Peptides against a protein of PDB entry 7UQJ. Designs and how they scored, part 23

Target 1, 160 residues: chain A of PDB entry 7UQJ
Amino acid sequence: PELYQNFNITPPRGVLFHGPPGTGKTLMARALAASCSSDERKITFFMRKGADILSKWVGEAERQLRLLFEEAKKHQPSIIFFDEIDGLAPVRSSKQEQIHASIVSTLLALMDGMDNRGQVIVIGATNRPDAVDPALRRPGRFDREFYFPLPDVKARFKIL

## One batch from the design tools (peptide; made by RFdiffusion4, then SolubleMPNN)

Design b1_p9_5_s3 (from b1_p9_5, 7 letters changed)
Fold by OpenDDE base, seed 1:
Structure b1_p9_5_s3 (fold): chain B 160 residues (1-160), chain C 160 residues (1-160), chain D 160 residues (1-160), chain A 9 residues (1-9)
Amino acid sequence: as target 1 above (160 residues)
Amino acid sequence: as target 1 above (160 residues)
Amino acid sequence: as target 1 above (160 residues)
Amino acid sequence: MVVPEVEYK
């Protein structure tokens, strides 16, 4: 919130961290939460995995997302970190596509419903930015993207 | 193990990670260990510092290196990570050069003695690749090198 | 600087990053420097190692610390990152204890002398928080601490 | 899993 207020930046409703696995996306999200937390203002860090949202919350994923955003709103300033947000994308089954579409629609609505004055930041991390629903990457949602490069992609190709 | 088996690559006996300090060399080594570790196959991660090999093991450094490689062999699949492997390089004193030469010779022999069938990978990290003994950088030793660039500050500018 | 100004937080004079080696402490410090750097406001990142402060600057360590803080002040906003700040802690020799006490005293004085309006942040990283002089961990110095846990190996297993 | 609050001490 204040980080973005001082930059005269409309605080992004969401930030997408993308890049290969182990590039420190999750670490960075935690560190941002940490760096913005003070003795007087503790940032509450909520973490969910995209795959867990689909698998653990079969039939309640939408409700759990709503509850997550409500809790994040109650505990402002807060960060909601979705690790592997591409894991919301269905695997091959039509039934999973429908469940995914519903969950993503709920997430979109929750991100759209975030008051710009609210101190809730949503960070999505993915290894597959192209597998993240484009609707999540629209203005007012995950409208900022950070590429976490592999420490020199070219260097890694010589090990493999 | 599987990472190299699948590429039909003779697993390198050693990999040199080099680049400026804090580019994530150690983190990458841990991340590689983690990513190749499964519930069925845990990779054992051994970590030593080059400076500690010289300073803590004064007079026993060779024996400790032998023991390290033996333990890594017992706990295959394993990664031996030498952080600051350039710290094996002596400072300016002739006496340190002899101690270094002995330790490096032991390390060379241990790396040469690694059976290519063994699931022991040695990763050396350095901020000063030119300070690493060229003998360590020969085929069958640290024969693969990875440059860890500074995370391009420019990549972060797209969030702000 | 602005990050803390906005939170009405007296910018911590120092932040201690502690945790096992290779948890990304140094990477995080660089990442913080990068995240707070804009096209208009580049953060200058100064890096020193605790062990180098003791070993490379034998007899000049205090002067080099003073110069470092002066340069950091000239190039505000800036981060001074001390990697392995526990490496300022003496090894077992009484002579090293005196040298350490002198260097630590200089560092304390420099941190105490930081104007709260100054845009200099000091980050200390250690693998051994208990080996960091408690005087450095007092209010107005490294008064904020961040634990860098090992990336839970378990968290990565669900991506593969 | 509530990520343990990094207790800023």
Scores: peptide ipSAE 0.000, ipTM 0.321, DockQ to the pose 0.100; fails the geometry check
Fold by OpenDDE base, seed 4:
Structure b1_p9_5_s3 (fold): chain B 160 residues (1-160), chain C 160 residues (1-160), chain D 160 residues (1-160), chain A 9 residues (1-9)
Amino acid sequence: as target 1 above (160 residues)
Amino acid sequence: as target 1 above (160 residues)
Amino acid sequence: as target 1 above (160 residues)
Amino acid sequence: MVVPEVEYK
């Protein structure tokens, strides 16, 4: 019996937008949020840059992530958009392992702990999906991945 | 204190879809509208072509824009989609200045006058974002821009 | 009088996502469904692969399509996503005519029979829009088409 | 409306 996964689309805990820089990932996330916000149901959009969470919150990044998810839950329906999420959750094999490992583990736990009934969508954007910890790409986390193709350099040159 | 702009996504007054012809801008606008329409909340989608507003409504283009925004407001939640918005609001430096200037000014005023609480989303699509009046691209107007990359010519040849 | 089609976005009976393989069509459909699902309004997402409907349900494909549409209607608001819909509804000129013709006719009838008031959106994804029966692309069916451009092969090589 | 095939020549 083919598991026609009736995805009860519980809001995916995570959607990964991936594609080269300038492909409009951030823009798409904002448009989705905008399109789904109504007078009755304003979607609160939280934007964080992955590298900024790492660099500005050294030692507090985990706490800031927790606060972000709490705030998103408090203001649901909400979208948490992580721009450059590869900066937040680099592959575990990267030599900056220990500090990254704890932040990634916290993000994993937060995504796992999101009640499937909650109206918090997490969108991660990356230019390097292979640089995102594979653990984030598992079911119940960023289990949906959007590829944003670059315009061909030639096509980009026709726009410029 | 990092301005983590909690963008309360008030429905962006304007979203600019830009990218080369055939990148699916019009289609995305329609899909967003479709995906956000429910039995309880049908989104009314108003489509206008920028060049048609200019050419067919010479001398009445401003009035037609006002009527469009009034109708969109009356039928909220709504999306106003301007296809080829660069045709409606060319850069002020274009020599067809005076007639375009008044229409652009009217569109600016309409976008500025949209109550941030209103459920009217304006989507402009263009193949030439640089041909769109920069005043339209300011906050409170088309402050969100979606790049629709062209398929690589090589990739398009694989579809053909 | 220019038919400014106020598309009352009745949920389009059908939206065609087309573009080369790996352009994120399936992903976009899932994201749209996810973004539009709220606590108050969970969208039920039904995914079927066109070729699987043909191959696994030989002689019952029509019945399975009917059941799918009934189930989607029962669980509205819903999205029926057909991945590789070109596999389900090849162009009528293809020599495998008779079996395909009946399935296509059933899908056409189901799309035509969807009450425009119903909250069932059909999304077809294909890598070959020209291989989809033109009858499916008519108004009231897949009357909206999304082009998903491929990343430039060069841009894809930068991600790999 | 058929999306015109913009033949990029």
Scores: peptide ipSAE 0.000, ipTM 0.189, DockQ to the pose 0.064
Fold by OpenDDE base, seed 3:
Structure b1_p9_5_s3 (fold): chain B 160 residues (1-160), chain C 160 residues (1-160), chain D 160 residues (1-160), chain A 9 residues (1-9)
Amino acid sequence: as target 1 above (160 residues)
Amino acid sequence: as target 1 above (160 residues)
Amino acid sequence: as target 1 above (160 residues)
Amino acid sequence: MVVPEVEYK
């Protein structure tokens, strides 16, 4: 019996960075992308803001997500970084916006449809992890969550 | 006199992730492994819980550690992640368990025996760094320590 | 129109790690260097303390910085890590030390002179980001900033 | 925080 779970760490399909604003989530995602990019192996980094996908692409957000994932797959190894992902994928229980529910469903399908052989990592960053649909936080999606704490306010006052 | 310590960062033989529970230590170790795994260079990730090595392998823990390090060496580049390493390698001054002392000694020997040319990184995660034997925290072992802070409870309440 | 800002993450010419002492800035820089070093691609890690460059090399600090950057370029891919960079590059408005102003100007010129094709990352670590000259924090220099928070003091007391 | 080595392309 293979005692070693060789986690061939199938690059996690998704990593959720969550924590207060200004804690370096976006910056960490960029540093990750930069760290994996060698001269021979450029990791292609795709950055999108969740709110910008909704606001700039009203009615086309689903298509833009599909195109994003296709481009990321074409340019693998790649990182898709969704900054402010709570703006893209709000919890379904918010009665109001059918548009958000459809975008969440599209993102779910795209993350589920990522072949485990592909070197596409999806990083979502949010200041409000509880505003992200729990379905996105299930195994095979954003199954990994990094908390970015604020400094202790007392420590911040010692730096100032 | 070569002023530049070319730290050829001999891949740290060990990195200690320490901090409160739920701060993302395990998750960070997995994200590291995932980020360094390309299609051509799969980093093999071995995850073990310190307490599971002791509880599942009573009397065989030393052999299992040796096998783990041999498999990690065979599948280099590799990461060995010990979650809850304080359960594996308690401080020697705890009078009670001869078993723990032997396992700590075995882990020390295995970390010391890692050839600097090998691409095996050992990551230990603990919620109690002071419960980890100081001998493991010496140069050439877990010589690097990452603190994973809790969010300021006040900041966590601002996210809710 | 290529909607995907392929951030070819031009390796940030500089990354500023800032946060209270003991938050793991130095360690993170070392772990970064270790994780990107494969058997085939050794990242050369150059570590310097800001205060040591000033204190050990009084009158030669500029030359030592130039040599450091040349050596890092020769051994690319490479990381230059300046620990305690506030000791090297204090804010220009401190009336007192002409030496600091010259070293800051040299560091600025060296960071600006790094060809974007070069695989040299500069990481600065400081406990006092406000003590670092704002000119170093501009685009094309330390344009990326990671905050390393202290644990909530309450959480630290739960670990003791 | 594991900071990966940033290979710059």
Scores: peptide ipSAE 0.000, ipTM 0.197, DockQ to the pose 0.064; fails the geometry check

Design b1_p9_5_s3 (from b1_p9_5, 7 letters changed)
Fold by OpenDDE base, seed 5:
Structure b1_p9_5_s3 (fold): chain B 160 residues (1-160), chain C 160 residues (1-160), chain D 160 residues (1-160), chain A 9 residues (1-9)
Amino acid sequence: as target 1 above (160 residues)
Amino acid sequence: as target 1 above (160 residues)
Amino acid sequence: as target 1 above (160 residues)
Amino acid sequence: MVVPEVEYK
């Protein structure tokens, strides 16, 4: 919130960080959370992995997502960070596809149901932007995307 | 290599990056690889996930590790980065424990067999340093450890 | 500090991060600040933009720089990060040149006056290293430089 | 001096 207010930028509802593995997506999300907090205004940072939503929350993933968004709303200003959000995309196996599709539908509904766009930011990180459901990339969801390139090999850090 | 040469530091054989998720472990590994590369001396960066070594290389994980270290030696100076290296630690299931123990033994042997400590650096990243086999943390393996803390809550970024 | 201590590296007084826009300079500075903090040793991170030093602090830029360095000394271990530090370099207009020259002179004096090189690190980031005053790049100031390249096409990270 | 309290709940 404050970072975007200071930039006179309307806070996105959702931001997709995409790029090769280890390009700093998760670190940037944490650094943004850090930079937006003050002694007077603490930002609550919620982190979940896409794979953990599927595996740890088997049968309760939708409920845990709802609880996460409710907690984020209670503790606003807040950031919800989904690492490996492509892990919510259907793996091409039928039974997992249905579970994944239900979880994605719940996430879509939760993102659509966020009235206070300025106080809860959702950040998704992925190594595979094309594996992220196009419905998540629509306006009012992950409507801003940031590419995290590989740090180039030609970076001569001349530490003289 | 060059970063350590420029610091007059003997390159570690192995470096363990540990700390909470999204503290920049993978980014730092890539940035170090980038910083050590020049237009004249390109560093080859090899990245593997601990979970991928177990899942994608089922039955060939040891062979793929050997190939990885041979390729790293052929393309020296090189960095081998193992993300989520705690994923090579035995999950407390018996059959997986034996496979994991074999993979860990292979990794230990490959790290011990590296003659040219200055031209191949191995970086392991983990969120769970205590889940990393103590044998990997011995001298001549991951003998240097770097803690990546959470960006502290009390880190007052006074952007005045 | 701790990252450099853990490397047995004398902390630089100043580090210049240079390279094309979006190469991760600001991200790396934040990651370094994060990595140097522990639960026991919190690092204070101060961020300023070169353009903001000129525009927001018109007539008080020197005083604000002094206050920044005094606060950094009070809250050591600390990192001062100057983003777009080339924005302190004289734009080739006469009246701005004098103001810029005074600000640069103040920054030089503040960097020279830092007795405890191990507890305050100054990081400058620029897209135009040749636009940075050569006086800032002298020993005891920004004496270490790190190039952040564009992700080169020739960085074959063969992720086999 | 903005201290980000990132509470992971």
Scores: peptide ipSAE 0.000, ipTM 0.362, DockQ to the pose 0.079; fails the geometry check

Design b1_p9_5_s4 (from b1_p9_5, 7 letters changed)
Fold by OpenDDE base, seed 4:
Structure b1_p9_5_s4 (fold): chain B 160 residues (1-160), chain C 160 residues (1-160), chain D 160 residues (1-160), chain A 9 residues (1-9)
Amino acid sequence: as target 1 above (160 residues)
Amino acid sequence: as target 1 above (160 residues)
Amino acid sequence: as target 1 above (160 residues)
Amino acid sequence: MVVPEVEYR
């Protein structure tokens, strides 16, 4: 929170953490949440996994997203963290197009509907930023992107 | 722990996290600890700083290392994290050779003495892997190395 | 950067990251730096360790601090990150009072001398906020404090 | 997520 105000940068509605698995994206999101919580000002941290929203709430995923954003708004200041957001908002692939498209559209609308004065930050983490719908990566949505490089794990860790 | 079991990789006795300062080595070690800690299976995380062991426990550093490993074994599953391990086990430089050599020898013996079935993982973090005694970097010790690059901040951050 | 603008909080001149060792303070500072750097607006990140400034530059520590702030000002927008800032500006303990007092006084003066319009943010990280001179924790200096809890985030973060 | 007790001894 504090660092964006320092640069006179309008707070992003969303920040995309991207990079290979295990690069600390989820941890960073938690650390950010932790860092922003003072004794006087507790931040509420909402965490969802993209695939879990899609899989657990088939037919209700849109409603669950709305409820999540409503709860986050109610508990301001808050962070909504989507782990594996590529699982929630995949680039439109052919076979389950309509359902995915609807969920993505809902998330887009929710991010667009956030008042810039609202104290709700959305953090999306993905291992595959290119698998995230480009519409989410536009200004006013996930307009800030952070690459979490692999530790140059090339040499010794074959993540098999 | 879980990550290595998940990959059918024999858990290394030791993992060396190396890379420039503030690349998240300590944080990753904690994240790994946190990720491996389930509600059913709590991991105990022991942290020591290499230079602190050397400076605070001159003459007792060996005993303190032994006690650390004993405690870690007692509280399995556990992670022993050495921050700045190059400060504990520097490459043999001439002037204080004997004391450093003895501490390194003790750490080597402790790592060699870990039963492969033990649920104790040792993580060493260093900014200078080449300043770590090569004997520690052999199989059965810190035999896995992870480079923590500077976040590929090359594009956007000049770390001066 | 982004998170403070989100809260309509005037950018602090200084932010104190505090919490137990390895809670991600250094990584957060780097991630925040990374987050604020766009392709159009590169942030310069200056990192110093408090104890290193004190130990390496005995008698020149004040000059080194001045040079650091001058360089940060020259390379705006910039972040000055002090890791282990309690090592640079310890609470005045009796025996080495004069040297520590002078270094702290220099840091205070440098922070007070920062133009509020300046694009220089100072982040101090410590494991021991109470070991940091209270004068640094006053308004216009490290006036924002972020606790990096141990990720037993139960107490302050309702992960809903 | 039970964070391991970090025993800072």
Scores: peptide ipSAE 0.000, ipTM 0.305, DockQ to the pose 0.053; fails the geometry check
Fold by OpenDDE base, seed 2:
Structure b1_p9_5_s4 (fold): chain B 160 residues (1-160), chain C 160 residues (1-160), chain D 160 residues (1-160), chain A 9 residues (1-9)
Amino acid sequence: as target 1 above (160 residues)
Amino acid sequence: as target 1 above (160 residues)
Amino acid sequence: as target 1 above (160 residues)
Amino acid sequence: MVVPEVEYR
């Protein structure tokens, strides 16, 4: 929030962190939350896993998303971090369409319904950005993308 | 840069990240780069390993450092991240003195030659801060140090 | 492996990394693999997510675990990292008992079947150590536990 | 060489 205010930049509603597993997407989201938190302006960090939301009944998943966004709005400035967002919002494929479509549509509506004046940032993390519904990647949603490369394979050969 | 401007703090020319391996020093440097990057002000992140710079001929290492700082200056705002900076700038020991001294002196000169108005942040990461030449740790160089603890050292003594 | 040999300590068969999400458990597992890898002794790092193994048919999940341990044994020294092991080996609850019990029992048998002379280290990471089947936490299995705290917010305020 | 891959979009 303040980081964007200080830069005279409208905070993105959503940021997509993508890259190979273990590139520290979750760690980064927490670091960003910490960086924007001051003693005066504590950022409330909400974390959800995509798979954990989908493992519940679809109608409950929608309710849980709504409640999450309401809580995030109540506790502004806040970050909602969706880990494994490709699990929550997979590309709408014709065969599993109805169930995932409802959750994705709810998430879309919640992101669209965020007032630009709201201090709620949504961060989605995925290992597979192409598996995320393109509708989530539109302006006003996850309109910013950050690639988390694995440190170069040569650096990995020293890390492995 | 702007993070420090917003806090009315003179941006450090250099920040030393130190702590045990795998404490997320590189990840944090990337996080800081990402957090300071906006669509309007993209931070250019340069990464070099200390050992990789030293593995080349000394005269080429100096040239590579100069070129790196020139590129970083050209692509402001920028972060130069030196991973394993203890490899690049070891404490001047009498026996290997001449070769390492030249690279260290070049790095010192480059850090001293940075205009305070420049939006180039230098981050050095090391597992051994005491192995870094004290000249690099002076004001206007790596004047800020951040310790990256491993979560509970006592737990580590059980892994080892 | 060598780290433990150097300390005259019998390497644990299994190590449980636990702590809040984004505390760097996966990063640490990779860093441990790194630290134990030398140019002469490359450690093979295997990574699996608990949920990914459970999303397959139970009989296939058992087979996948067996194959994983066989591959790890073939490519010694090696680390098997189970991310979100609470997803793979949840506490045996009466209602979902049979399916999870088979996978857990297979993992137990595989860990018990590891020769102490083998250079295979199993690292399980979880955000909920209490959700991991206590049978996995017995001697010769995940007998070492490491808590990954969130770095204190004060330490974060210094880094940011 | 700018490490090209960190496209901060």
Scores: peptide ipSAE 0.000, ipTM 0.209, DockQ to the pose 0.107
Fold by OpenDDE base, seed 3:
Structure b1_p9_5_s4 (fold): chain B 160 residues (1-160), chain C 160 residues (1-160), chain D 160 residues (1-160), chain A 9 residues (1-9)
Amino acid sequence: as target 1 above (160 residues)
Amino acid sequence: as target 1 above (160 residues)
Amino acid sequence: as target 1 above (160 residues)
Amino acid sequence: MVVPEVEYR
């Protein structure tokens, strides 16, 4: 709260971390969770991988998403981190996967159903923001985006 | 050079990064590649994901590993980073997958075949070091291990 | 050897990692320590937090710094990592804290006293390089600086 | 039960 209040930052319902692989997206999400947790207020961190939701929960992915959001609400304040979210929520225009369309629709509904006062933040990480359904990137969902640049080689070259 | 020379650090042929998910293993591998590259000498960074090698290259995984190592040798100095290496090289005692045993055997042979003077470093990242075949963790392969602890909450709370 | 030799990296006596909080400065310091450790030569990693040195060692901070550097020298090759070094080494122009001035002076003397051939590297991490005494940022001390970019300040400012 | 992987305090 105060960290967010001090930055005059309305807590995003959803934040998209995008950038090349291994730029620290996952680390940053954990870091935010850790920094937002105080001795007085623990933040619960839920991690899921987009491809794992599809591969492990074939036919149950929608239910598992609902359960995840319910658990996150129950354990608020909480962060839900979706690693490789492009694997979970591909662009709808790719003709192939009706299953993906249903999962995306469920995720959209879950994000839209979050109260403005909810202490649940959703972070999606992707290497390919253009592979994420644009509907997820609209206001009220992943409405804030953050680019993780490759670590500039020159900057480390000055260290070593 | 001098940092590593002063540390009398023989460059490991293979380094295993292990620790909880999202502790920056992948970021560190990229960061090492970046810090090791100069304007005069670019390090080529090859990234592969263990599960992707198995899933995308069914029946070709061995050939793809050989090609990867040949490319890395051709583009030396280079780093080969295997993310989720436990997905590529599971412990052999799990009765299941002959394919995995063959891939592990190929990776073992490729790592053993690297010249001591080679400018190719292999980094494996895993959340489960115990799920990696112990044969890969022997001297001359992933002979150096680095644990990535969870970011201490207190350290980051003071940072933000 | 050759990968590291090719980086022509004079071991910095001191490296300043600067950048916004949670950008992986601490993670990088640990990973450098690990990458520099071999089976033949383990690097000893000493971690201290600037504010902890002040708060835990009120009146003993100078002695504790001396002991830390002596231990690091005894266990060379070693890395001393100061997290939140701005808490240890504030800019002298801030009128208040004679204690800080003495600690800074001790740290300066300890860094200046390191032999060029010493296998002790000091890494300082800060979110506020401008809050670090400029005397520490001079040649022979923290003479190499590395910026850890925020994931775009606007996005953290939008997130937190 | 989706066990929270990490609880940060």
Scores: peptide ipSAE 0.000, ipTM 0.346, DockQ to the pose 0.059; fails the geometry check

Design b1_p9_5_s4 (from b1_p9_5, 7 letters changed)
Fold by OpenDDE base, seed 5:
Structure b1_p9_5_s4 (fold): chain B 160 residues (1-160), chain C 160 residues (1-160), chain D 160 residues (1-160), chain A 9 residues (1-9)
Amino acid sequence: as target 1 above (160 residues)
Amino acid sequence: as target 1 above (160 residues)
Amino acid sequence: as target 1 above (160 residues)
Amino acid sequence: MVVPEVEYR
């Protein structure tokens, strides 16, 4: 929020961080949360993992997502970080696909229901951008994407 | 390797990166791999996830670990990065515990079998250091530990 | 600090991160700040942008640099991160060159005046290492350099 | 000096 306000940038509703594993997506999300917080204005950072949404919240995932967004709105300015958001993507088994489809549908509805005036930013991180449902990547959802490349091997860190 | 050589530090056989999720453990491992590589000396970076060792390599995990260490030795200087190494910790189910115990035993043997002369560094990352088998944390294995804290709230980034 | 202490590495006075845009220089600086902090020992991270030092602090840049270093010393262990430090380099206009030369001279003096016993690390990031004043790259200043390459295609991350 | 209090609730 403050970073975007200071840059006169309208905070996107959702930002997708994509790139190979360990490119710093989660770290950047935390660093952004950190950089946007002050002694006067604390940012609340909510972290969820895509696989945890499916496994820990069996049958309650939709409700827990709703509660997460409500709590984020209550504690604005806030960041919701979904790590491994591709873990919400339909894995090719029919029964899991239906559960995944329901959870993704709930997430879509929650992102669509966020008023632009709220200081709530959603960050999704994935190693597989093409595994993320295209519906999540539409305007008003994860409408901004940032690629996190592998740091190249050719980094001559000349520690002289 | 080169970072440690440049610092006249004997490269530890194993380094444990521990701390809350998204504190940059995987990023640091990749950055270290990048920093240690030059145009003349490329470091080979091998990445495995603890959960993948258990799930993708069912019944072959021990063999795949052996192949990984052999390939790392063949491509030295090299870094083996185990992300979520606590995923190799015994999950409290007896049948999984035996498989986990065998995999951990294999990893211990492979780390013990690494000659100190080899330019192979093993990095383990975990969010739960207490879930990592204490046998992995003994001298000659993951004998160096680095805590990755959450970027604390009190880090006054005074962007004045 | 703690990372360097844990490595038995004397923390350099200054570290230069250089490489193309988007190679993770700023991310690494933040990750290092995070990794060096603990619940017991909080690292204070100060961030400044080279262009902001020139533009926001017109006529006070030297004073603001002094205050920054004093505050960093007061809040040790601390990291001062200068993003786009090449923005302090003389842009080829005579009037700006004199202002730039004064600011660079002040930064040089501040880096020289840091006692090695202080837990203050200065990190400079640039996309143009050759645009950084060679005087900043001398021993006792930015005496360690880390290249952040573009992720080259030839990084054989054989994720087998 | 913006101290980000990231409260994980």
Scores: peptide ipSAE 0.000, ipTM 0.380, DockQ to the pose 0.082; fails the geometry check

